Peptides against a protein of PDB entry 6RGO. Designs and how they scored, part 4

Target 1, 392 residues: chain A of PDB entry 6RGO
Amino acid sequence: MALKLLGFNQDATCFSVISSNKGVTIYNCDPFGKCFELEKSTSNDEELDFLVEMLFSTSLIAVVDKTIGASKRKKLKIVNTKRKATICELTFPHEIMDVIMNRKIICVVLKSDQIFVYDISCMKLLRTIDVRGEKLKSTSKFRNSEAVGDIGVRVSLSTDNNSILCYSSYSKSDKENAPLNDIVVFDALKCIQINVLPAVHQSNIVCIACSPDGMLMATASEKGTIIRVFKTIDTENDEPILVNEFRRGSRPSRISEMKFNHDNTLLACVGESDTIHIFALPVTTTEADANEDDTLQQSSHSLSSSINGLQYISKGLANRFGKIIVSKIPTQSQQRHVAYIKIPENAKYRIGFPKDTTNTIHICGEDGNYLVYSIPRNEVGPCTLVKSNTFD

## One batch from the design tools (peptide)

Design b1_p8_2_s4 (made by RFdiffusion4, then SolubleMPNN; from b1_p8_2 with V1I Q5R)
Fold by OpenDDE base, seed 3:
Structure b1_p8_2_s4 (fold): chain B 392 residues (1-392), chain A 8 residues (1-8)
Amino acid sequence: as target 1 above (392 residues)
Amino acid sequence: IEEIRELL
């Protein structure tokens, strides 16, 4: 059977797949098994296409049937999986491209480059963000939407209650073909823009991940060779907003998904390459008041030395070009992965981090494999397979 | 919609 992966939920306790014969199936990870099935609406041999977003381990899912007709592609169904019943349906003016949620917020991304932000508890519209309308206020030229089928607004939402929304926006370039290479950081609860990160890549951003706490975000462009990690909020300490730059590879390859683990110590990426890469983030020591005297001389090999190269951009050029956040980090300061997983070539995989085990990663493939890997802590190397299951 | 609040 042809399988299409939809992905893991926020805590990696479940994953969703499309089966060509059955429709949408949700699997539980532990104990492994089917927990929900949504039958296809049509008997036709049409290629099934769905968006499904699950709210953690709850019985709440958001579903968009994209299989047939422009009308269905504009409808969001909120479904109770225990009752197998639609709770409510929303209709949008344009095709739904993405749906993300947490315990507070649902965000719906449209083909029009609009983001609809809802309070999940009452399905009240809090905000419509018009990424094109923001561009028009900055640049008079509409991109004809028809010509660029694969380039749209990308979004990520923090899984916590702070509900930090990161989205790609158009640069202020007077060029008709301005790239989606800016990032906006948005408080989805307060409906306030927190930050704008201009020109974080040279090309369109195709993947964004927000940390669970919303304090960090990761970005990748169409090239997928460099991953950048940013602070979402400007800290008073004049600390660089760009905290990490990772090199996935030298060969261009699309990154389809990135995720932080639950303690912000790891960033994983997956895409069209034969390798899932896992990167270590430096632990930002929040100066918690360590009043207690315990002299454990753990040799903190100070990774601090490599960041010092960014200091010498003199204050004088700041006025004319908006905050050049991406100084040319020397290629020598680009960190590599600390761990990796080899996957079958041309197999699409999705990734998830379980909450209870920060050194474990869940992966699932369109090949019908669900795999659990242990991430090495003290060495650079392959992850170890701990558990495997198959699904159809 | 009340059913959503019971599932959160």
Scores: peptide ipSAE 0.517, ipTM 0.963, DockQ to the pose 0.859
Fold by OpenDDE base, seed 1:
Structure b1_p8_2_s4 (fold): chain B 392 residues (1-392), chain A 8 residues (1-8)
Amino acid sequence: as target 1 above (392 residues)
Amino acid sequence: IEEIRELL
């Protein structure tokens, strides 16, 4: 059977899949099993496509039927899974490309490069963000999206109540073909722009991850060779703070998903490659008071890989042209993965970090495998398989 | 809509 992965919820307690024969199925991770099924409404041999976003372990889901020929690609349904009932339906002027949510906010991304921000508690529209802006409204012939692949506005939302929204935006180049290589950081509750990171990559951004607390953001371009991690809110001399630059690989490969763990110590990425990469973030040791306690001398040679976070003091040469944030990080100081998982080359995988176990990762594949891995702490190496289940 | 608030 052809499976399509929709992904994990925010806390990796559930994941969603499309089965060509059954429709949408939601699985619980522990205990493993089906918790919800949405039956296929039509017997047609049409390739099913859906967006399904689940609100944590709740009975609230957002559903979009994206099936080709379906008049429903502009409709967002909010569904109670326990009642199997639609609570409300919203209709948009354009096709829905993405839906993200937390306990406060729903964001709906349209094919028009618009982001609709809603208060989830009352489904009131708080903001419409037009990423193309007013200047491009006159000349925005829909890029014939048939030939130019999945290049659109990318979004990520913090899972906390602060509701930090990160989205890709067009650079201020006078060129008709400006890349989606800027990032805007937006307070979705207050509806204010809080930061702008100009030209974080040379090409379009295809993947964004916000940390659960909204304090960090990871970005990857179409090349997928370099992942950059920035602070979202904090700036240094009105300039963006680059925290990390990770090398996924030397060969171009699309990154489909990135996620932070719940304590911001790990960043995972998955895509078209045979490998899930896990990177370590520098733990900002808040100087919690090291109270003086006892001298037990055990000489364990901890390989302190000195993650010297080189705070590159950006000397401000304020030249007016949109300077690409050329990473001042020398190519030799690009960090590699600390852990990895090998996956089948032909199977798409999705990733999730459980809240209670910061060194555990959940993965699921279009091959019908749900796998739980332990991440090594003190060594660079493969993750260890802890649990496996299959699904159809 | 009240049903959403019960699920949050």
Scores: peptide ipSAE 0.507, ipTM 0.962, DockQ to the pose 0.858
Fold by OpenDDE base, seed 5:
Order: sequence, then C-alpha cells, then structure tokens
Structure b1_p8_2_s4 (fold): chain B 392 residues (1-392), chain A 8 residues (1-8)
Amino acid sequence: as target 1 above (392 residues)
Amino acid sequence: IEEIRELL
C-alpha cells in the first residue's frame, strides 16, 4: 500500500500517516496502535494529500484536504477525534501550505506567503502576517506562484506556551528575486516581532526548527549541507547569535525536518539522504555554586574535551551588495553528527523526540516502520534500535 | 468553540 507520512505530534506520543485505502490514520506510539482514522471521502484514484496537525495526545486535530482537484485546499477543519466530528471550519482566500499549533496558537500558512495567527481557545484571528507585504513597497511583480513549487514561507512554533513563531522572510533587497533567507522571530501571543535574523543562508530557507522553549532555532537552506543554530531572542551588538554550525554532508540533499529534543541538548535532521543525523548542542553548564565539600574521590576521568570556545566570529562579511551574510564558521570548526541512523535510500522518514527520554528518538517511515532508537551519550556512532513496530 | 476549550 502507498503510505505518505504526515509526522509526529509535538511530544512524539503519536504520528499520522495517509494510507491510500484508509485515508488519514493516527497511531499511538506507546502502547503502539491505531487510535484514529479519517475515512477516504472520495472513490477517485486520486493521490490523497492531507495536512494533519495534532495537539499532543489530545483529541483535537487540524485537517486540510489537499488532494488534487479537491475544493477543500482552502479549508481548515478542527476535528474532535473521539467524536469524529468537525468542531469548526475556517476558509482562507488561498491554498493552505502548512498548519502548526500548540496549546495556545494555531498558525496557518497560505500559498500567498501570509501567516494567519489564531488564538486556539476561541479561534479568533490575532494577526495576519504578510511576508510579501514588506516587499510590496517595492513594485516587484508577483512571482507566478505556480513555478515556485518548493520555495515558500517556512514556519516553526515553540511547543510551549510562550508561542515563539519563527518564519522565513524575504531579504531586504530591491531585487525582484530576493531569496527567503531572512528569519523573523515573532511572539505569537502578543503579536510582536522580537527579532530579525538577516541572510542566515545564501539561498532560500527550506527547513526551520524552533526549540520547545523557543530559545533556539535551527535553519537549513536548499543545499542542506550546513545547519545553523541561532538564539531567537538574544543579540550581541544588534547581531544574531550563531550558537552552532553543523555539517550534515558535503553533497547537497534536501532536509525535510529538523527537531530539537526537549532539553535542547540534541538536534536531529532527516531528509532525502540515507541518514538521520543527530548533533550535540553545547550544554550551558549553569555553574551551580554547589560549595558542597563532599570529598568522594570518584576518579571520573573527565574527558576534558577541550571545547575550544568557539570565538563568535561575529564579523558579518559585508559582501559587495551591502547584505550582511552570517559569517560562515570556518570549515574546520563545523561540527559533525555525534550519532546517526541509517534509513533506506529514498525512504521518507519523520522524526520525533519523546519528552521523558531525552536520549531516545522516534522515527517512522513510508515503508511502514515505526522505530525507537537509543542515542549514544559518550561515543560517536550509530544509534541502537530499542523497539520496532510495523503499520499499514 | 466551547468544545475546543474542553480539549485544551
């Protein structure tokens, strides 16, 4: 059967898939099993396409039928999975490209490069963000939205109640063909712009991940060779703080998803490559002033991995076009993965981090595999398979 | 809408 992955929920307790025969199915991870099904409403041999955003393990989901020829691509349904009932329906002026939510906010991304921000508790529109509207002061012709297949506004929302929204924006350039390589950080509750990170990549941003707390953001471009991690709120001398630069690989490959674990110690990425990469983030040791004098001679060989303090080379290379490009960390200081998972070539996988086990990763594939891996702590190497299940 | 609040 043809499976299409929709992804994990915020805490990796559930994942959703499209089955060609069944329509949308939601699986619980533990105990593993089918917990919801949305039946196929059409007898047509059309390839099913859906957006499904879950709200943790709750009975609330947001659904968009994106099937080709469907008049429903502009409609967001809020569904109660226990009742199998539509609670409300919203209609948008343009096709829905993405939906993201937490316990406070729903963000709806349109093909028009608009982001509609709603208070989930009352479905009240809080803000319409027009990502093009800042450009419309320059008479730049609408890029015919038909040819711009993969290049649209990307969003990520913190899973906490702070509701930090990160989105890709067009660089300030008088050029008709400005890339989507800026990031805006937005407080979705207060409807205030917090920060702007200019030109974080040379090409369009195709993947963004916000940390659960909204304090970190990971970005990848169309090349998918380098992942950059920034602080979202803090700035040094009005410049973006680049925390890490990770090398996924030397060959271009699309990154489809990135996620932080719940304690911001790990960043995972998946895409069109045969490998899920897991990167370690620097643990900010809060020096707890534990003055406790307790003389226990545990000869813990402190592997003083001299984390050579990455001198923040804040020197924005002002290229000849006055664009501040985030300085590339020297290739020698680009960190590699600390762990990896091999997946079948060309298999689409999705990733999730469970809340309670920060060194565990959940993955699911369009091959019908749901897999749980343990991430090695003290060595660089492959993850260990802990649990496997199959779904249809 | 009240039903949404019951699910949050």
Scores: peptide ipSAE 0.520, ipTM 0.963, DockQ to the pose 0.868
Fold by OpenDDE base, seed 2:
Structure b1_p8_2_s4 (fold): chain B 392 residues (1-392), chain A 8 residues (1-8)
Amino acid sequence: as target 1 above (392 residues)
Amino acid sequence: IEEIRELL
């Protein structure tokens, strides 16, 4: 049967899949098993396509039926999975491309490059962000650049209550085909722009991940060779702070998903390659007050000592046009993965980090595998398979 | 809508 992965929820306690025969199925990770099913609403042999966003382990889901020919592509349903009932339905002027949520906010991304921000508690519209309208204020020409293929506004939302929204925006270049290579950081609760990271890649951004606390953001372009990690809120001399630059590979490959773990110590990425990469982030040791004398000389030669070589190269080369060019970290200082998982070629996988186990990663594949891996702490190497389950 | 608040 053709499976299509929808992904994990925010805490990786559940994942959702589309089965061609059954419709949408949600699985619980532990104990492993089917917890919800949404039956196929169409009798036609059309390829099922859905967006499903689940709010953590709750019975709240957002559903969009994206099946071809369906007038439903513009409809967001909020569903109670326990009651199997639609709570409310919203209709949009354009096709829904993405839906993200936390306990405070729902963001709906449209094919029009609009982001609708809602207060989840009352489904009140807080803001409409018009990413094209922001471009048009900078570029006088209405080109209906039909977003050719997979190029569109990308979004990520912090899983915390601060509700930091990161989205890709068009660069202020007078070029008719300005790339989606700027990032806007937005407070979704206050409806204010916090930060703008200009030209974080040379090409369109195709993947964004916000950290759970909203303090970090990872970005990847359509090349998928380099992942950049920035601070979201903090700036240095009004310039964006590049925390890390990771090299996924030398060959171009699309990254479909990135996620931080819950303590911001790891960043995982998955995509069209045969490898899930896991990168270590420098643990910002908050200077815990040095006062408690407790002599536990556990020689945790933490991997922290080798990471200290990231001099903050705050040397923004202001080009002649005053554009902040994120200084490329020299290729020799680009960090590699600390861990990896090999996956079948051409298998689409999704990733999730469980909250309670920062060194564990959940993955699921369109091959019907749900896998739990342990991430090595003290060595660079493969992850160890801890648990496996199959689904259909 | 009140039902959403019960699920949050």
Scores: peptide ipSAE 0.506, ipTM 0.962, DockQ to the pose 0.856

## One batch from the design tools (peptide)

Design b1_p9_1 (made by RFdiffusion4)
Fold by OpenDDE base, seed 1:
Structure b1_p9_1 (fold): chain B 392 residues (1-392), chain A 9 residues (1-9)
Amino acid sequence: as target 1 above (392 residues)
Amino acid sequence: EEVEIEIHI
């Protein structure tokens, strides 16, 4: 059977799949099993396409049926899974490209490069963000939408109540074909722009991850060779703070998903490659916690030496040419993965970090495997398989 | 525990 993965929920307690014969199925991770099924409305042999976003382990899901006709692709349903009832229905002027949520906010991304921000408690519209802005509306003829289906506004939302929204935006280049290589940081509750990170990559951004607390973001371009991690809110001399630059690989390969773990110590990435990469983030020891545990100092020294190289490059090049070229970390100073998982070639996988175990990662594949791995702490190497289940 | 969320529309 053809499976299509929709992904994990925010805390990796559940994952969603499309089964060609059944429709949407949601699985619980522990204990492993089906917790919800949404039957297909049509008997046709049409390829099923859905967006499904689940709110943690709650009875609330957002659903978009993308299978049939331009009208359904514009319709968001909020469903109570316990009642098996639609509790809200919204119709948009354009096709829905993405839906993200937390306990406070729903964001709906349209093919028009608009983001609709809603209060989840009452489905009140808080803001419409027009990423193209008023000036670009006149010049951007609809990119002939057939070939460029993959280049659109990317979004990520913090899983906490602060509701930090990171989205890709068009660079202010006078060129008709400005890349989506800026990042905007937005307070979704207050409806205020907090920060703008200009030209974080040379090409369009295709993947963004926000940390659970909204303090960090990870970005990847169409090349998928370099991942950059920035602070979201904090700036140094009105300039963006680059925390890390990771090298996934030397060959171009699309990154489909990135996730931070719950404590911001790990960043995982998955995509078209045979490898899930896990990177270690520097633990920002706030000066307060430095007093107690002397014993862990030896392993941290190898990571800290790479941080000192970042401080020296910031001062010199910003002033002259108005292009804040995010100071490229020298290729030699680019960090590699600390852990990895090998996955089958051409199998699409999704990733999630459980809240309760910061060194565990959940993965699921279109091959019908749900796998739990332990991440090594003290060595660079493969993750260890802890649990495996199959689904159909 | 599955938290039931009621949206007041």
Scores: peptide ipSAE 0.047, ipTM 0.697, DockQ to the pose 0.633
Fold by OpenDDE base, seed 3:
Structure b1_p9_1 (fold): chain B 392 residues (1-392), chain A 9 residues (1-9)
Amino acid sequence: as target 1 above (392 residues)
Amino acid sequence: EEVEIEIHI
């Protein structure tokens, strides 16, 4: 059967798939099994296409049927899985490209580069963010976006109640071909822009991850060779907003998904390559726990000394052109993965981090495999397979 | 936690 992966929910307790024969199926991870099925509305042998976002382990899902015609691609359905009932139906002016949610907020991304922000509790529209309208304020020429194929606005939302939304925006450069290489950090509850990270890559951003607490974000460009990790908020202590730069590889490869673990100690990435990469993040020890573990300090000191060299370049140019966040980090300071998983080259995989086990990763493939891996703590190497299940 | 979200429209 042709399987298409939709992904894990926010806490990796469930994952969603499209089965060509059945429609949308949601699986529970532990105990492993089907927990919900949405039957296909059509008897035709048309290739099924859906967006499905599940709210944690709740009875709430957001569904977009993309299978048939331009009209269905504009409809968002909110469904109660226990009642098997549509609770809410919204129609948008343009095709829905993405839907993300947490316990407070639903964000709907349109092909028009608009983000509609809703209060989930009442489906009230809080904000429309017009990413193109921001570009038009900076660049006088409307490019018809029809010519820019698979490149659109990318979004990520914190899984906490603070509801930090990170999205890609167009560079303010007067160039007719301004890339989607800026990041906006937005408080989705207050509807306030809290930060702007200009030119975080040289090319369009194709993948964004927000940490569960919204304090960190990760970005990857079309090249997918470098992953950058940023603080979402400027700290008073003049600390650099760019906290990590990771090298996935030397060859260009699309990154399709990135995830932080629950405690912000790990960042995983997956895409078109045969390898899931897992990177270690420095634990920001708040001053209180400074007493016990001397051993992890050696790796942090080498990056801090390299970052102090960056402060010297920023002070001179910052006064005329806004915060240059990405100076050339020396290629030698780029950290490698600490762990990896080998996957089949021809199978798309999705990733999720469970809440209860910081050193465990859940993965699922369009090959019908659901796999649980243990991540090594003290050594660089392969992850260990702990559990495997199959689905159809 | 089975949160029944009743969206009152």
Scores: peptide ipSAE 0.042, ipTM 0.794, DockQ to the pose 0.601
Fold by OpenDDE base, seed 4:
Parts: C-alpha cells; sequence; structure tokens
Structure b1_p9_1 (fold): chain B 392 residues (1-392), chain A 9 residues (1-9)
C-alpha cells in the first residue's frame, strides 16, 4: 500500500501516516500501536493528501484534507480525537500549505505567503503575517508572483510556551526574483517581530527547525549541502549570531526535515538522501558553574612574544552584495555529522526526538518501518538500532 | 469556543 508520512508530534510520542485505503492513522510510539484513525472523506480512488498536526499526546489534532480534486484544501478542522468531533472549522482564502502548533499557538501557512497566527485556547486570530506584503513594502516594484512550484514560506515553531516562530521571508534585494532567504524571528504570543536574519543562504530556504526552547534555529537552502544554526533572539553588535555551520554533503540533496533534540545538543536532518545525519551542537556552558574550582594559583609566566604580522591594506573595490554574506559569517570550520542512520534509497523518512531520552531518535519510513536508534556519544559512527516496529 | 485539550491515555 502507498504510505505517506505526515511526521512525528512535537515530543515524538506519536506519528501520523496517510494510508491510501484507510485515510489518516496516528500511531503511538510506546507502547507501539494505533491510537487514532480518520477515515477518508471520499469514496473515489483519489490520491489522498492531508496535513495533520497533533498537539503532543493530546486529543487535539489539526486536519486539512488536501486530496486531489477535493474543494477542502482551504479548510482547517480542529478535531477532538477522543470525542471524534470537529471542535472548529476555519476556511481560508487560499490553499493551506502548512499547519504547526504548540500548547499556545496554531500557525496556518497559506499558498499566498500569509501566516495566520491563532491562540489555540479560543481559536482567536492574533495576527496575519503577509510575507509578500512585507516584500512589497520593502521593494516597491515586485509583482505578486505566485510561488513557483514547491517554493513557499517555511515555518517552524518552538514547542515550549514561549512560542518563538521562525519563518522564511523575501530578501530586500533590488533583484526582481528576490529569494526566500531571510529569516524572521517572531514572538507568536506577543505578535512582535524580535529578530531578522538577512540572507542566511544564497538560495531559497526550504527547511527550518526551531529548537524546543526557541533559542536556536537551523536553516537549509534548496542545495541542502550546508546547514546553518543561529541564535534566534541574541545578536552581537546588531548582527545575527551563527552558532554552527554543518556540512551534510558535497552533492545537492533536498532536506525535508530537521529537528533539534530537547536539550539542544543534537540536530538531525533527513531528506532525499540515503542518510539521516546527526550533528553535535556546542554545549554553551552558562558562566554560572565556572565560579567554584578556579582556586589553582598557577604562576602566570608573561611570555610577551611580539609577532609583528604585516597589515596588507589591499584596497580592492569589492562588489557589495556577495561579500556581505561571507564577511558576517565567521569562517567556522564546517563540521560533519557525529552520527548517521542509513535509510533505504527513495524511502521518505521523518524524524523525531523523544523528550526523556536526548540520545535516542525516532524515525519512520513510507516503507512502513518505525525505528528507534541510539545515538553514539563518544565516537563518530552509525547509530545503533534499539527497537523496530512495522505499520501498514 | 474554548478548545478543550485532553491527553490521550
Amino acid sequence: as target 1 above (392 residues)
Amino acid sequence: EEVEIEIHI
């Protein structure tokens, strides 16, 4: 049967799947089993497509029927899975492209490059973000070109209550085809823009991950060769702080999903390649624990070696736009993965990090495999398979 | 309408 993966919930306790014959199925990860089924709304042999976002292990799901031919691609349903009842139905002016949520906020992304931000508790609209309208205000000449193909606004939301929303925005470049290569960091609760990261890639951003606490953000472009990790809120001299630059590979390959683990020590990525890559993040030692042990008096021998390194002032008229991206990113050594998982070629996989076990990763495939891997801590190498289940 | 959120047991 053709399976289509919708992904894990925020804490990787559940994952959702479209089955061609049944509709949407939600699986619990531990104990492994079906916890909810949503029947297909059509009797036709139409290719089923859905958006399903589950709120952690709760009875609340957001559902969009995107099935080909269905007039329902503009309708969001909030469903209580225990009651099997629709709590709320919202109709949008444009097709729904994505839905993300946490315990406070639902964000609905439209094909119109609009983000609708709702208070989940009452389904009150807090904000409409018009990413195209922001572009038009910055660049007076650009036609409202519809997003060509799969290029659209990408979003990620922190899983905590701070509700940090990261979204891709159009660069303020005078170029007619300005890429979606800026990031806006937005407080979704207060409805305030808190940061803007300009031109984080040379091409459109196709994948964003926010850390669970909203303090970090990972970005990947259409090339998927480099992943950048930034601080979301903090700036240094009004400039974005690049924490890490990771190399996934040398060959271009689309990244479909990235996730941080719950303690911000790991970043995983998956996509069209045969490999899930896991990267280690530097542990930011907060200065608080450094105060106790510095009692050791080691004598400061003052070796004053005066290396007079020559200031070659090369005056070259550097073309402005290309150098701005390179000059602001410290030349961090591109780090490789610390761990990996091999997956079948052409199998789409989704990833999730469980909350309680920061060194495990949950993965599920359109091949019907749900797999739990242990991530090595002290060595670079393959992850170890700990648990496997199958689903249909 | 308040969105009632229940945990799956």
Scores: peptide ipSAE 0.022, ipTM 0.667, DockQ to the pose 0.102
Fold by OpenDDE base, seed 5:
Structure b1_p9_1 (fold): chain B 392 residues (1-392), chain A 9 residues (1-9)
Amino acid sequence: as target 1 above (392 residues)
Amino acid sequence: EEVEIEIHI
């Protein structure tokens, strides 16, 4: 049977899949089992496509029927899974490309490069963000939306109540073909732009992850060779703070998903490659006051791995076109993964970090595998399989 | 905490 993975919820307690026979199915992770099923509305042999966004383990889901030929690709349904009832139906002027939510807001991304921000409690529209409207002030030519393929506005939302929205925007370069390589950071509750990170990659951004607290973001381009991690809100001399630059690989490979763990110590990425990569983020030890006395001499050989100083070489090469190229971290300071999981190259996987176990990762595959891995703490190496389940 | 979203439309 052809399975299509939709993904994990915000806390990796559930995941959703499209089954070619059944329609949308939601599985609970622990105890493992089917918890909801949305039957097909049509008997046609059409390839099913859906967007399903879950609100944690609640009975609320957002559903879009994206099936080709279905006149429903512009309709967002809010469904109560316990009641099996549609609570609300919103119709948009354009096809829905993505839906993301937390406990406060729903963001709806359209093929028009518009982001509609709603208060989830009453479905009141808070803001329409027009990502093209900023571009149209610089470039009069509408790109026909047909030629853009998989290149669209990407979004990520903090899972907390601060509701930090990160989205890809068009570079302000007067070129008719400006890439989606800027990041805007937006307070979705206050409806204010709080930061702009210009030209974070050389090509279009295809993947964004916001940290659960909204303080960090990870970005990857179409090349998927380098992942960059930035602070979302904080700036240094009005410049974006690049915290990390990770090397996934030397060969181009699309990254489909990235996620931070709950405490911002790990970043995982998955995509078209045979490997899920897990990277360690530097723990900013707050200088806790080194005051008082106590003597315990235990001779633990601190492997002082001299993390050689981050020499911020702030050499902004202002190329003749005013493009602030984010200073590439020297290739020598590009960190590798600290852990990895091998997956089948032809199977699409999704990733999730559970809240309660920061060194555990949940993964699920279109091969029908749900897998729980333990992440090694003290050495660079493979993750250890802890639990496995199958689904149909 | 179950967020009961009673959307009375």
Scores: peptide ipSAE 0.083, ipTM 0.748, DockQ to the pose 0.535

